Peptides against a protein of PDB entry 2YKT. Designs and how they scored, part 26

Target 1, 231 residues: chain A of PDB entry 2YKT
Amino acid sequence: SRSEEMHRLTENVYKTIMEQFNPSLRNFIAMGKNYEKALAGVTYAAKGYFDALVKMGELASESQGSKELGDVLFQMAEVHRQIQNQLEEMLKSFHNELLTQLEQKVELDSRYLSAALKKYQTEQRSKGDALDKCQAELKKLRKKSQGSKNPQKYSDKELQYIDAISNKQGELENYVSDGYKTALTEERRRFCFLVEKQCAVAKNSAAYHSKGKELLAQKLPLWQQACADPS

## One batch from the design tools (peptide)

Design b1_p15_2_s3 (made by RFdiffusion4, then SolubleMPNN; from b1_p15_2, 8 letters changed)
Fold by OpenDDE base, seed 5:
Structure b1_p15_2_s3 (fold): chain B 231 residues (1-231), chain A 15 residues (1-15)
Amino acid sequence: as target 1 above (231 residues)
Amino acid sequence: LENPVKPSQETLDKL
């Protein structure tokens, strides 16, 4: 029936979230933690490189003919430090605003969805069983009427069962229809939440790239001229 | 159990 088909569709939406979306989201979180660790590794390696650049700047500052190049090398290292600090801030936001929040939600969601599906199934079955009972009682009444010398005695009661069946069928169809809309809304909310969190990550990443571009664009022309002016 | 993925009111208003 139309109601049975829509019921199956509703159950399939809940199953898809529990069996496909939530496991995939757990994997996404795990990959995010791995990516965070790799970026932290880059940060550490970069610090070592620019600390070594500072040592080259110290040597230039001690020279008689290259003292001004020492200041350039220090500025290069300082600009990198500022860029790296911006990356570390982005990573903290990535951890606290994305990974931690997704991890908390995905664990709670499994229990919530199981309870929501069970509630829907229980109520759907209750309405279905009540409909089946009315249909069975109508069938028994019709058999009694056919065996009676006075069929007219059962006519009013037959009409009452027909009306009750029609009403219960309409209630079941509406309940299943609303259940399906609710399930689709639950699925959409989860994707929307993921998109919103990725937008926050993208915004933080854009800020990192913008700050790096700004600092380098300001200083790079000065650094390029430093070698052209022999003191 | 509270829905852990409550839509923002803005998202609800767009549905």
Scores: peptide ipSAE 0.049, ipTM 0.640, DockQ to the pose 0.531
Fold by OpenDDE base, seed 4:
Structure b1_p15_2_s3 (fold): chain B 231 residues (1-231), chain A 15 residues (1-15)
Amino acid sequence: as target 1 above (231 residues)
Amino acid sequence: LENPVKPSQETLDKL
């Protein structure tokens, strides 16, 4: 029946979220944690490289003929420090606003969706069983009427069962239809939440890249001239 | 149980 097909579709939406979306989201969070760890590793490795650059700047500052190049090397290290501070801010946002929030929500969601599906199934079955009972009683009544010498005795009860079946059929169809719309809305909300959290990460990433570009564009011409103007 | 994913009305209106 149409109601049975829509019921199967509704259950399949909940199953798809629980069995496909939520496991995939857990994997996404795990991959995000790996990416965060790798970026933290880049931060640490970069610190070692620019600390070594500072040491080269110290040696230049101690020289008689390259003293001004010491200041250039120190400025390069300072610009790196500022860029690195922006990366750390982006990573904190990536952790706190994306990974932590997704992890908390996906854990709660398994319990919520299981309870929501169970509630829907229980109510759908209750309405279906009540309909089936009325249909079965009407069929029994019709069999009794066909075997009776006075079929008119059962006419009022037959009308009552027909009306009850019509009402229960309509209630079941509406309930299943609303259940399907609700399930699709729940799926859409989860994708929208993921998109919104990724947009926040993208904004923070853009700010990091813009700040780095600005700082380097400001200083690079000065650093390029330092070797052309011997003191 | 409370739904852990609140509806984003702004995102829903744009789609």
Scores: peptide ipSAE 0.185, ipTM 0.760, DockQ to the pose 0.747
Fold by OpenDDE base, seed 3:
Structure b1_p15_2_s3 (fold): chain B 231 residues (1-231), chain A 15 residues (1-15)
Amino acid sequence: as target 1 above (231 residues)
Amino acid sequence: LENPVKPSQETLDKL
């Protein structure tokens, strides 16, 4: 029936969220944590590299013929420090605004969705069983009427069961229809939450890349000319 | 149990 088909669709939406979306989201979080760890490793390694560059700048500053190149090397290290500070801010946002929040939500969601599905199934079954009972009683009544010497005795009761069946069928169809809309809304809400959190991270990442580009674009022409200028 | 995922404003505006 239409109600049975829509019921199966409703259950499948909840099952898809619990069995496909949420496990995939847990994997996404795990991959995010791996990416965060790698970026932290890059940050640490970069610090060592630019600290060594500062040491080269110190040596240039102590030289007689390369003093101005010392300032260039210090500027390169300072620009790196500013870019690195922006990266650290991006990483904090990535951790706190995306990974932590998604992890908290996905752990709570399994229990919520299981309870929501169970509630829906219980009420759907209750309405279905009540309909089946009325249909069964009508069938019994019709059999009694056909075997009776006075069939007219059962006519009013037959009409009452027909009306009750029609009403219960309508209630079941409406309940299942609303259940399906609710399930689709729950699925969409979870995708929207992921998209919104990813947008926040993307904004912070854009700020990091923009700041780095601006700083390097401003200084690079000066650094490129430093060796062409006579000391 | 409370729904752990609140509706986004965009979702609310489309309903």
Scores: peptide ipSAE 0.188, ipTM 0.754, DockQ to the pose 0.511
Fold by OpenDDE base, seed 1:
Structure b1_p15_2_s3 (fold): chain B 231 residues (1-231), chain A 15 residues (1-15)
Amino acid sequence: as target 1 above (231 residues)
Amino acid sequence: LENPVKPSQETLDKL
């Protein structure tokens, strides 16, 4: 029936969230943690490289013929430090606003969805069983009427069962239809939450890239001229 | 059980 098909669709939405979306989200979180760790590793390795650049700047400052190049090398290291500080802020936001929040929610969601599906199934079955009972009683009544010398005695009860079946069928169809809309809304909310959190990450990443571009664009012309001016 | 994924206020305002 149409109601049975819609019921199967409703159950499949909940099952898809629990069996496909939530496991995939857990994997996404795990991949995010790996990415965070790698970026932290880059930050650490970069510190060592630019600390070594500072040492080269110290040597230039101690030289008689290359003192001004010492200041250039120090500026290069300082600009990098500012870029890395911006990256660390982005990583902190990535951890606190995306990964932690997704992790907390995905663990709670399994219990919530199981309870929601169970509630829907229980009520759907209750309405279905009540409909089946009325249909069965109508069938019994019709059998009694066919064997009776006075079929007219059962006519009013037959009409009452027909009306009850029609009403219960309508109630079941409406309940299942609303259940399907609710399930689709629950699915959409989860995707929307992911998108919203990823948008926050994208904004922070844009700020990091913008700051780095600005700092380098400001200083690079000065650094390029430093070797052209013989002291 | 409380829904762990509450609709954003913006989503609620569009419904």
Scores: peptide ipSAE 0.184, ipTM 0.728, DockQ to the pose 0.488

Design b1_p15_2_s4 (made by RFdiffusion4, then SolubleMPNN; from b1_p15_2, 5 letters changed)
Fold by OpenDDE base, seed 3:
Structure b1_p15_2_s4 (fold): chain B 231 residues (1-231), chain A 15 residues (1-15)
Amino acid sequence: as target 1 above (231 residues)
Amino acid sequence: MEDPVKPSEETFNAL
């Protein structure tokens, strides 16, 4: 029946969230933590490289003929430090605003969805059983009427059962239809949350890239000129 | 037109 098909679709939405979406989201969070760790590793490795560059700048500053190049090398290291600070700010936001919040939600969601599905199944079954009972009583009444010398005695009661069946069928169909809409809304809400949190990450990433571009665009022409102007 | 499938901000924040 249409009601049975819609019921199966509703259950399949809940199953898809529990069996596909939530496990995939847990994996996404794990991959995010790995990415964060790798970027922290880049930060550490970069510090060693630019500390070594500072040492080269110190040697230039101590020289008689390359003193101004010492300042250039120090500026290169300082600009990198500023870019790295912006990366660290982005990573803090990535951790606190995306990973932590997703982790909290996915953990709570298993219990919530299980309860929601169970509630829907219980009420759907209750309405279905009430309909089946009414249909069975109508069938019994019709059998009694066919065996009676006065079938007209049962006509009013037959009409009452027909009306009751129609009302219960409509109620079941509406309940299952609303259940399906609710399930789809729950699925969409989870994707929307992911998209919104990822948008926040994208904004912070854009700020990091913008700051790096601005700092390098400002200084690079000066650094390129430093070897052309012997002091 | 609000997407009828768009959860209300309240429903979104309640989780």
Scores: peptide ipSAE 0.018, ipTM 0.563, DockQ to the pose 0.081; fails the geometry check
Fold by OpenDDE base, seed 2:
Structure b1_p15_2_s4 (fold): chain B 231 residues (1-231), chain A 15 residues (1-15)
Amino acid sequence: as target 1 above (231 residues)
Amino acid sequence: MEDPVKPSEETFNAL
């Protein structure tokens, strides 16, 4: 029936969230943590590299003929420091606004969805059983009426069961329909949350990339000419 | 089928 099909669809939405979405989200979080760790490693390694560049700048500053190149090397290291500060802010956002929040949500969600599905199934079954009971009683009544010398005796009771069946059928259909809409809303909510959190991270990432582009575009021409100028 | 409406963030945060 239409109600049975919609019921199956509703259960499948909950199952898809629990068995496909949530495991995939856990994997996404794990991959995100790996990526964060790698970026932190890059930041640390870069610090060592640019600290060594500063040392080269110190040596240039101590030289008789290369003093001005010392300032260039210091500027290169300083621009890197500013870029790294933006990266660190992006990483904090990535951790706190995306990974942590997703991890908290996915941990709680398994219990919530299981309870929600169970509640839906229980109530759906209750309404279905009540409908089946009325249908069975109507069938029994009709059998009695067919064997009776006075079928009219059962007419009012037959009408009552017909009305009860109609009402219970409508209630079941409405409940299953609302259940399906609710399940789809739950699914959409989870995807929307992921998208919104990813958008926040993307904004912070854009700030990092913009700052790096601006700083390098400003300074690179100056650095490129430094060796052409006599000391 | 009608596309589900995006719930408020507050509703999702209460889960």
Scores: peptide ipSAE 0.020, ipTM 0.576, DockQ to the pose 0.099; fails the geometry check
Fold by OpenDDE base, seed 4:
Structure b1_p15_2_s4 (fold): chain B 231 residues (1-231), chain A 15 residues (1-15)
Amino acid sequence: as target 1 above (231 residues)
Amino acid sequence: MEDPVKPSEETFNAL
């Protein structure tokens, strides 16, 4: 029946979220944590490199012929420090606004969806069983009427069962239809949340890249001229 | 017009 098909579709949406989306989201979070760790590793390695650059700047500042190049090397290290501070801010946002929030949600969602599906299945079955019972009683009544010398005795009761079946069929169809719309809305909400959180990460990433570009573009011409102008 | 498709933080927190 149309109601049975729509019921199967509704159950399949819940199953797809529970068995495909949520496991994939857990994997996405795990990959995000690995990416965060790698970026933190880059930040640490970069610190070592620019600390070594500062040491080269100190040596230049102690020299008689390269003193001005010491200031250039210190400026290069300082610009790097500012870029790394922006990266650390982006990483904090990536952790707190994306990974932590997704992790909390996916853990709660397994229990929620299981309960929601169970509630839907219980109510759908209850309505279905009530319909089947009315149909079975109508069939029994019709068999009694066919064997009776006075079929008119059962006419009013037959009409009552027909009306009850029609009403219960309509209630079941509406319930299953609303259940399907609800399930699709639940699926869409999860994808929308993921997209919104990724947009926040993208904005923070754009700010990091913009700040780095701005700082380097401002200072690079000065650094390029430092070797051409021997003081 | 609140985009009805925006899961209110509340609805997703009620999950």
Scores: peptide ipSAE 0.021, ipTM 0.589, DockQ to the pose 0.134; fails the geometry check
Fold by OpenDDE base, seed 5:
Structure b1_p15_2_s4 (fold): chain B 231 residues (1-231), chain A 15 residues (1-15)
Amino acid sequence: as target 1 above (231 residues)
Amino acid sequence: MEDPVKPSEETFNAL
């Protein structure tokens, strides 16, 4: 029936969230933590590299013929430091605004969805059982009427059961329909939350990339000329 | 399928 099909669809939405979405979200969070760790590792490794570059700049500054190249090397290291500071700000946002919040949500969600599905199933079954009971009683009444010498005695009761069945059928269909809309809304809410949090990260990432591009675009022409000018 | 309506802010915060 239409009601049974829509009931199955409703249950499948909840099952898809619990069995597919939430595990996938946990994996996404884990991959995010790995990515964060790798970026932190890049930060650490880069510090060592640019500290070594500063040392080369010091040596250039001590030379008689390469003193101006020392300043260039120091500027390269300083630009890197500024880019790195912006990366650290982005990483803080990535951690606090995406990973932590998703982790909190996914942890609470399993219990919530299980309870919501159970509530829906209980009420759907209750309404279904009440409908089935009325249909069964009508069938019994009709059998009694067919075997009776006076079928008209049962006519009013037959009408009452027909009306009750119609009402209960409508109530069940409405309940299942509303249940399906609710389930789809719950699914959409989770995707929207992910999208909104990812948008915040994207804005901060854009700021990082913009700052890096700006600083390098400003300085790179000066650095390229440094070797062309005689000392 | 009609796109499910965005949940109310209250429903969104109840998670």
Scores: peptide ipSAE 0.017, ipTM 0.563, DockQ to the pose 0.079

## One batch from the design tools (peptide)

Design b1_p16_1 (made by RFdiffusion4)
Fold by OpenDDE base, seed 4:
Structure b1_p16_1 (fold): chain B 231 residues (1-231), chain A 16 residues (1-16)
Amino acid sequence: as target 1 above (231 residues)
Amino acid sequence: AMDEELDTLRAQLDAI
């Protein structure tokens, strides 16, 4: 029936969220943590590299013929330090605003969805059983009427059951229809939340990239000419 | 009891 099909669709939405979306989201969080760790590792490794560059700058500053190149090397290291500071800020936001919130939600959501599905199933079954009962009673009444010497005696009761069946059928269809809309809304809400949080990450990433671009664009031409213009 | 649990969980989810 139409109601049975829509019921199956409704259950499938909840099952898809529980069995596909939430596990995938947990994996997404795990991959995010790995990404964060890798970027933190880059920051640490970069510190060592640019500290070594500073040492080269110190040697240049101690030379008679390359003193100005010492300043260039120091500037290169300093610009990198500023870029890395921006990266660290982005990573903090990534952790606190995306990963932590998603991790908290996914655990609670498993419990919520289980309870929501159970509630829907219980009420749907209750309405379905009530409908089936009325249909069964009508069938019994019709059998009695067919075997009776006075079938007209049962006419009013038959009409009452027909009306009750119609009302219960309509109620069941409406409940299942509303349930399906609710389930789809729940699914969409979860995707929207993910999109919104990822937009925040994108904005923070854009800020990091812009800062790096600006700093390098300002200094790189000066560094490039340093060897051509000996003091 | 089940409705109360759902409402509580919803509120907790919305607070994050």
Scores: peptide ipSAE 0.352, ipTM 0.891, DockQ to the pose 0.945
Fold by OpenDDE base, seed 3:
Structure b1_p16_1 (fold): chain B 231 residues (1-231), chain A 16 residues (1-16)
Amino acid sequence: as target 1 above (231 residues)
Amino acid sequence: AMDEELDTLRAQLDAI
């Protein structure tokens, strides 16, 4: 029936969220943590490289003929430090505003979805059982009427059961239809939350890239001419 | 009890 098919669709939405979306989200969080760790590793390795560059700048500053190149090398290391600070801010936001919040939600969501599905199933079954009971009683009444010498005695009761069945059928169909819409809304809410949080990550990432671009664009022409300048 | 649990869990989810 239409009601039975809609019921199956509703249950399948909840099952898809619980069995596909939430496990995939847990994996997404894990991959995010791995990405964060890798970027922290890059930060550490870059610090070592630019600290070594500073040492080369110190040697230039101690020389008689290359002193100004020491300042250039120090500026290169300083620009890196500023870019790195922006990256650290981005990573902090990435951790606190995306990963932590998603981790908290995915754990609570398992409990919520289980309870929501159980409530829906219980109420759907209750309405279905009430409908089945009325249909069974009407069938019994019709059998009794067919065997009776006075069938007119049962006509009013038959009309009452027909009306009750119609009302209960409509109520069940509406409940299942609303249940399906609710389930789809629950699914959409989860994707929307992910999109919104990923937009925040994208904004922070854009700020990091913009800061790096600005700093390098400002200084690179100066660095490129340093060796051509007379001592 | 079931409705109360759902409401509580929903509130907790919405607070994140």
Scores: peptide ipSAE 0.350, ipTM 0.890, DockQ to the pose 0.917
Fold by OpenDDE base, seed 5:
Structure b1_p16_1 (fold): chain B 231 residues (1-231), chain A 16 residues (1-16)
Amino acid sequence: as target 1 above (231 residues)
Amino acid sequence: AMDEELDTLRAQLDAI
């Protein structure tokens, strides 16, 4: 029946969220944490490299013939520090605004979806059973009427059951239809949330890249000329 | 009881 098909579709939406989306989201979070850790590792390794560069700058500053190159090396290290600060801000946002929020949601969502599906199934079954009962009673009444010497005695009751069946069928169809719309809305909401959070991360990433490009574009020409101008 | 639980969980999800 139309109601049975739509019921199956509704259950499949909930099952898809619980069995496909949420596990995939958990994996996404895990991969995000791994990516964050790797970027933090890059940050730490870069600090050591540029600290060593500063040491080279100190040696240049102590020389008689390369003193000005010391300043260049210090500037290179400083620009790196500024770029790194932007990366740290991006990582902080990535952690706090994406990973943490998704992790909190996915844990709560398992409980919510289980309860929501159970509620829907219980009410759907209740309405279905009530309909089946009325249909069965009508069938029994018709059998009684066929065996009776006075079939007209059952005509009013037959009409009442027909009306009840029609009403219960309509209620079931409406309930299942609304359930399907609700389930689709729940699915869409989860994808929208992910998209919105990724947009925030993308904005922060863009800021990091823009700042790095700006700083390097400003200083790189100066650094490139440093060796050509013997002071 | 089930409705109250759903409402509570929904509110918690929406607060995140």
Scores: peptide ipSAE 0.349, ipTM 0.889, DockQ to the pose 0.949
Fold by OpenDDE base, seed 1:
Structure b1_p16_1 (fold): chain B 231 residues (1-231), chain A 16 residues (1-16)
Amino acid sequence: as target 1 above (231 residues)
Amino acid sequence: AMDEELDTLRAQLDAI
């Protein structure tokens, strides 16, 4: 029936969220943690590299003919230090605003969806059983009427069951239809939350890239001319 | 009881 098909669709939405979306989201969070760890590793490795660059700048500053190049090397290291500080800030936001919040939500969501589906199933079954009971009673009444010498005595009761069946059928269809819309809204909410949090990450990433570009663009022309200038 | 549980869980989810 139409109501049975809509019921199956509703259950399938909840099952898809619980069995496909939530496990995939847990994996996404795990991959995010791995990505964070790798970026933290980049920051650490960069520190070692630019500390070594500072050492080269110290040697230039101690030389007789290359003292000004020491300042250039120090500036290069300082600019990259500022870029790495911006990266660390982005990573803190990535952890606190995305990963932690998603992890908390996915844990609570498993319990919520299980309870929500159970409530829907219980109420749907209750309405379905009430409809089936009325249909069965009408069938029994009609059987009695066909075997009776006075079928007119059952006519009013037959009409009452027909009306009750019609009303219960309509109520069941409306309930299942509303249930389906609710389930789709629940699914959409989860995707929207993910999109919104990824937008925040994208904004932070854009800020990081812009800061790096600005700092390097300011200094790079000066550094490129340093070897052409007399000592 | 079931409705109260759902409402509580929803409120917790919305607070994140």
Scores: peptide ipSAE 0.344, ipTM 0.888, DockQ to the pose 0.951

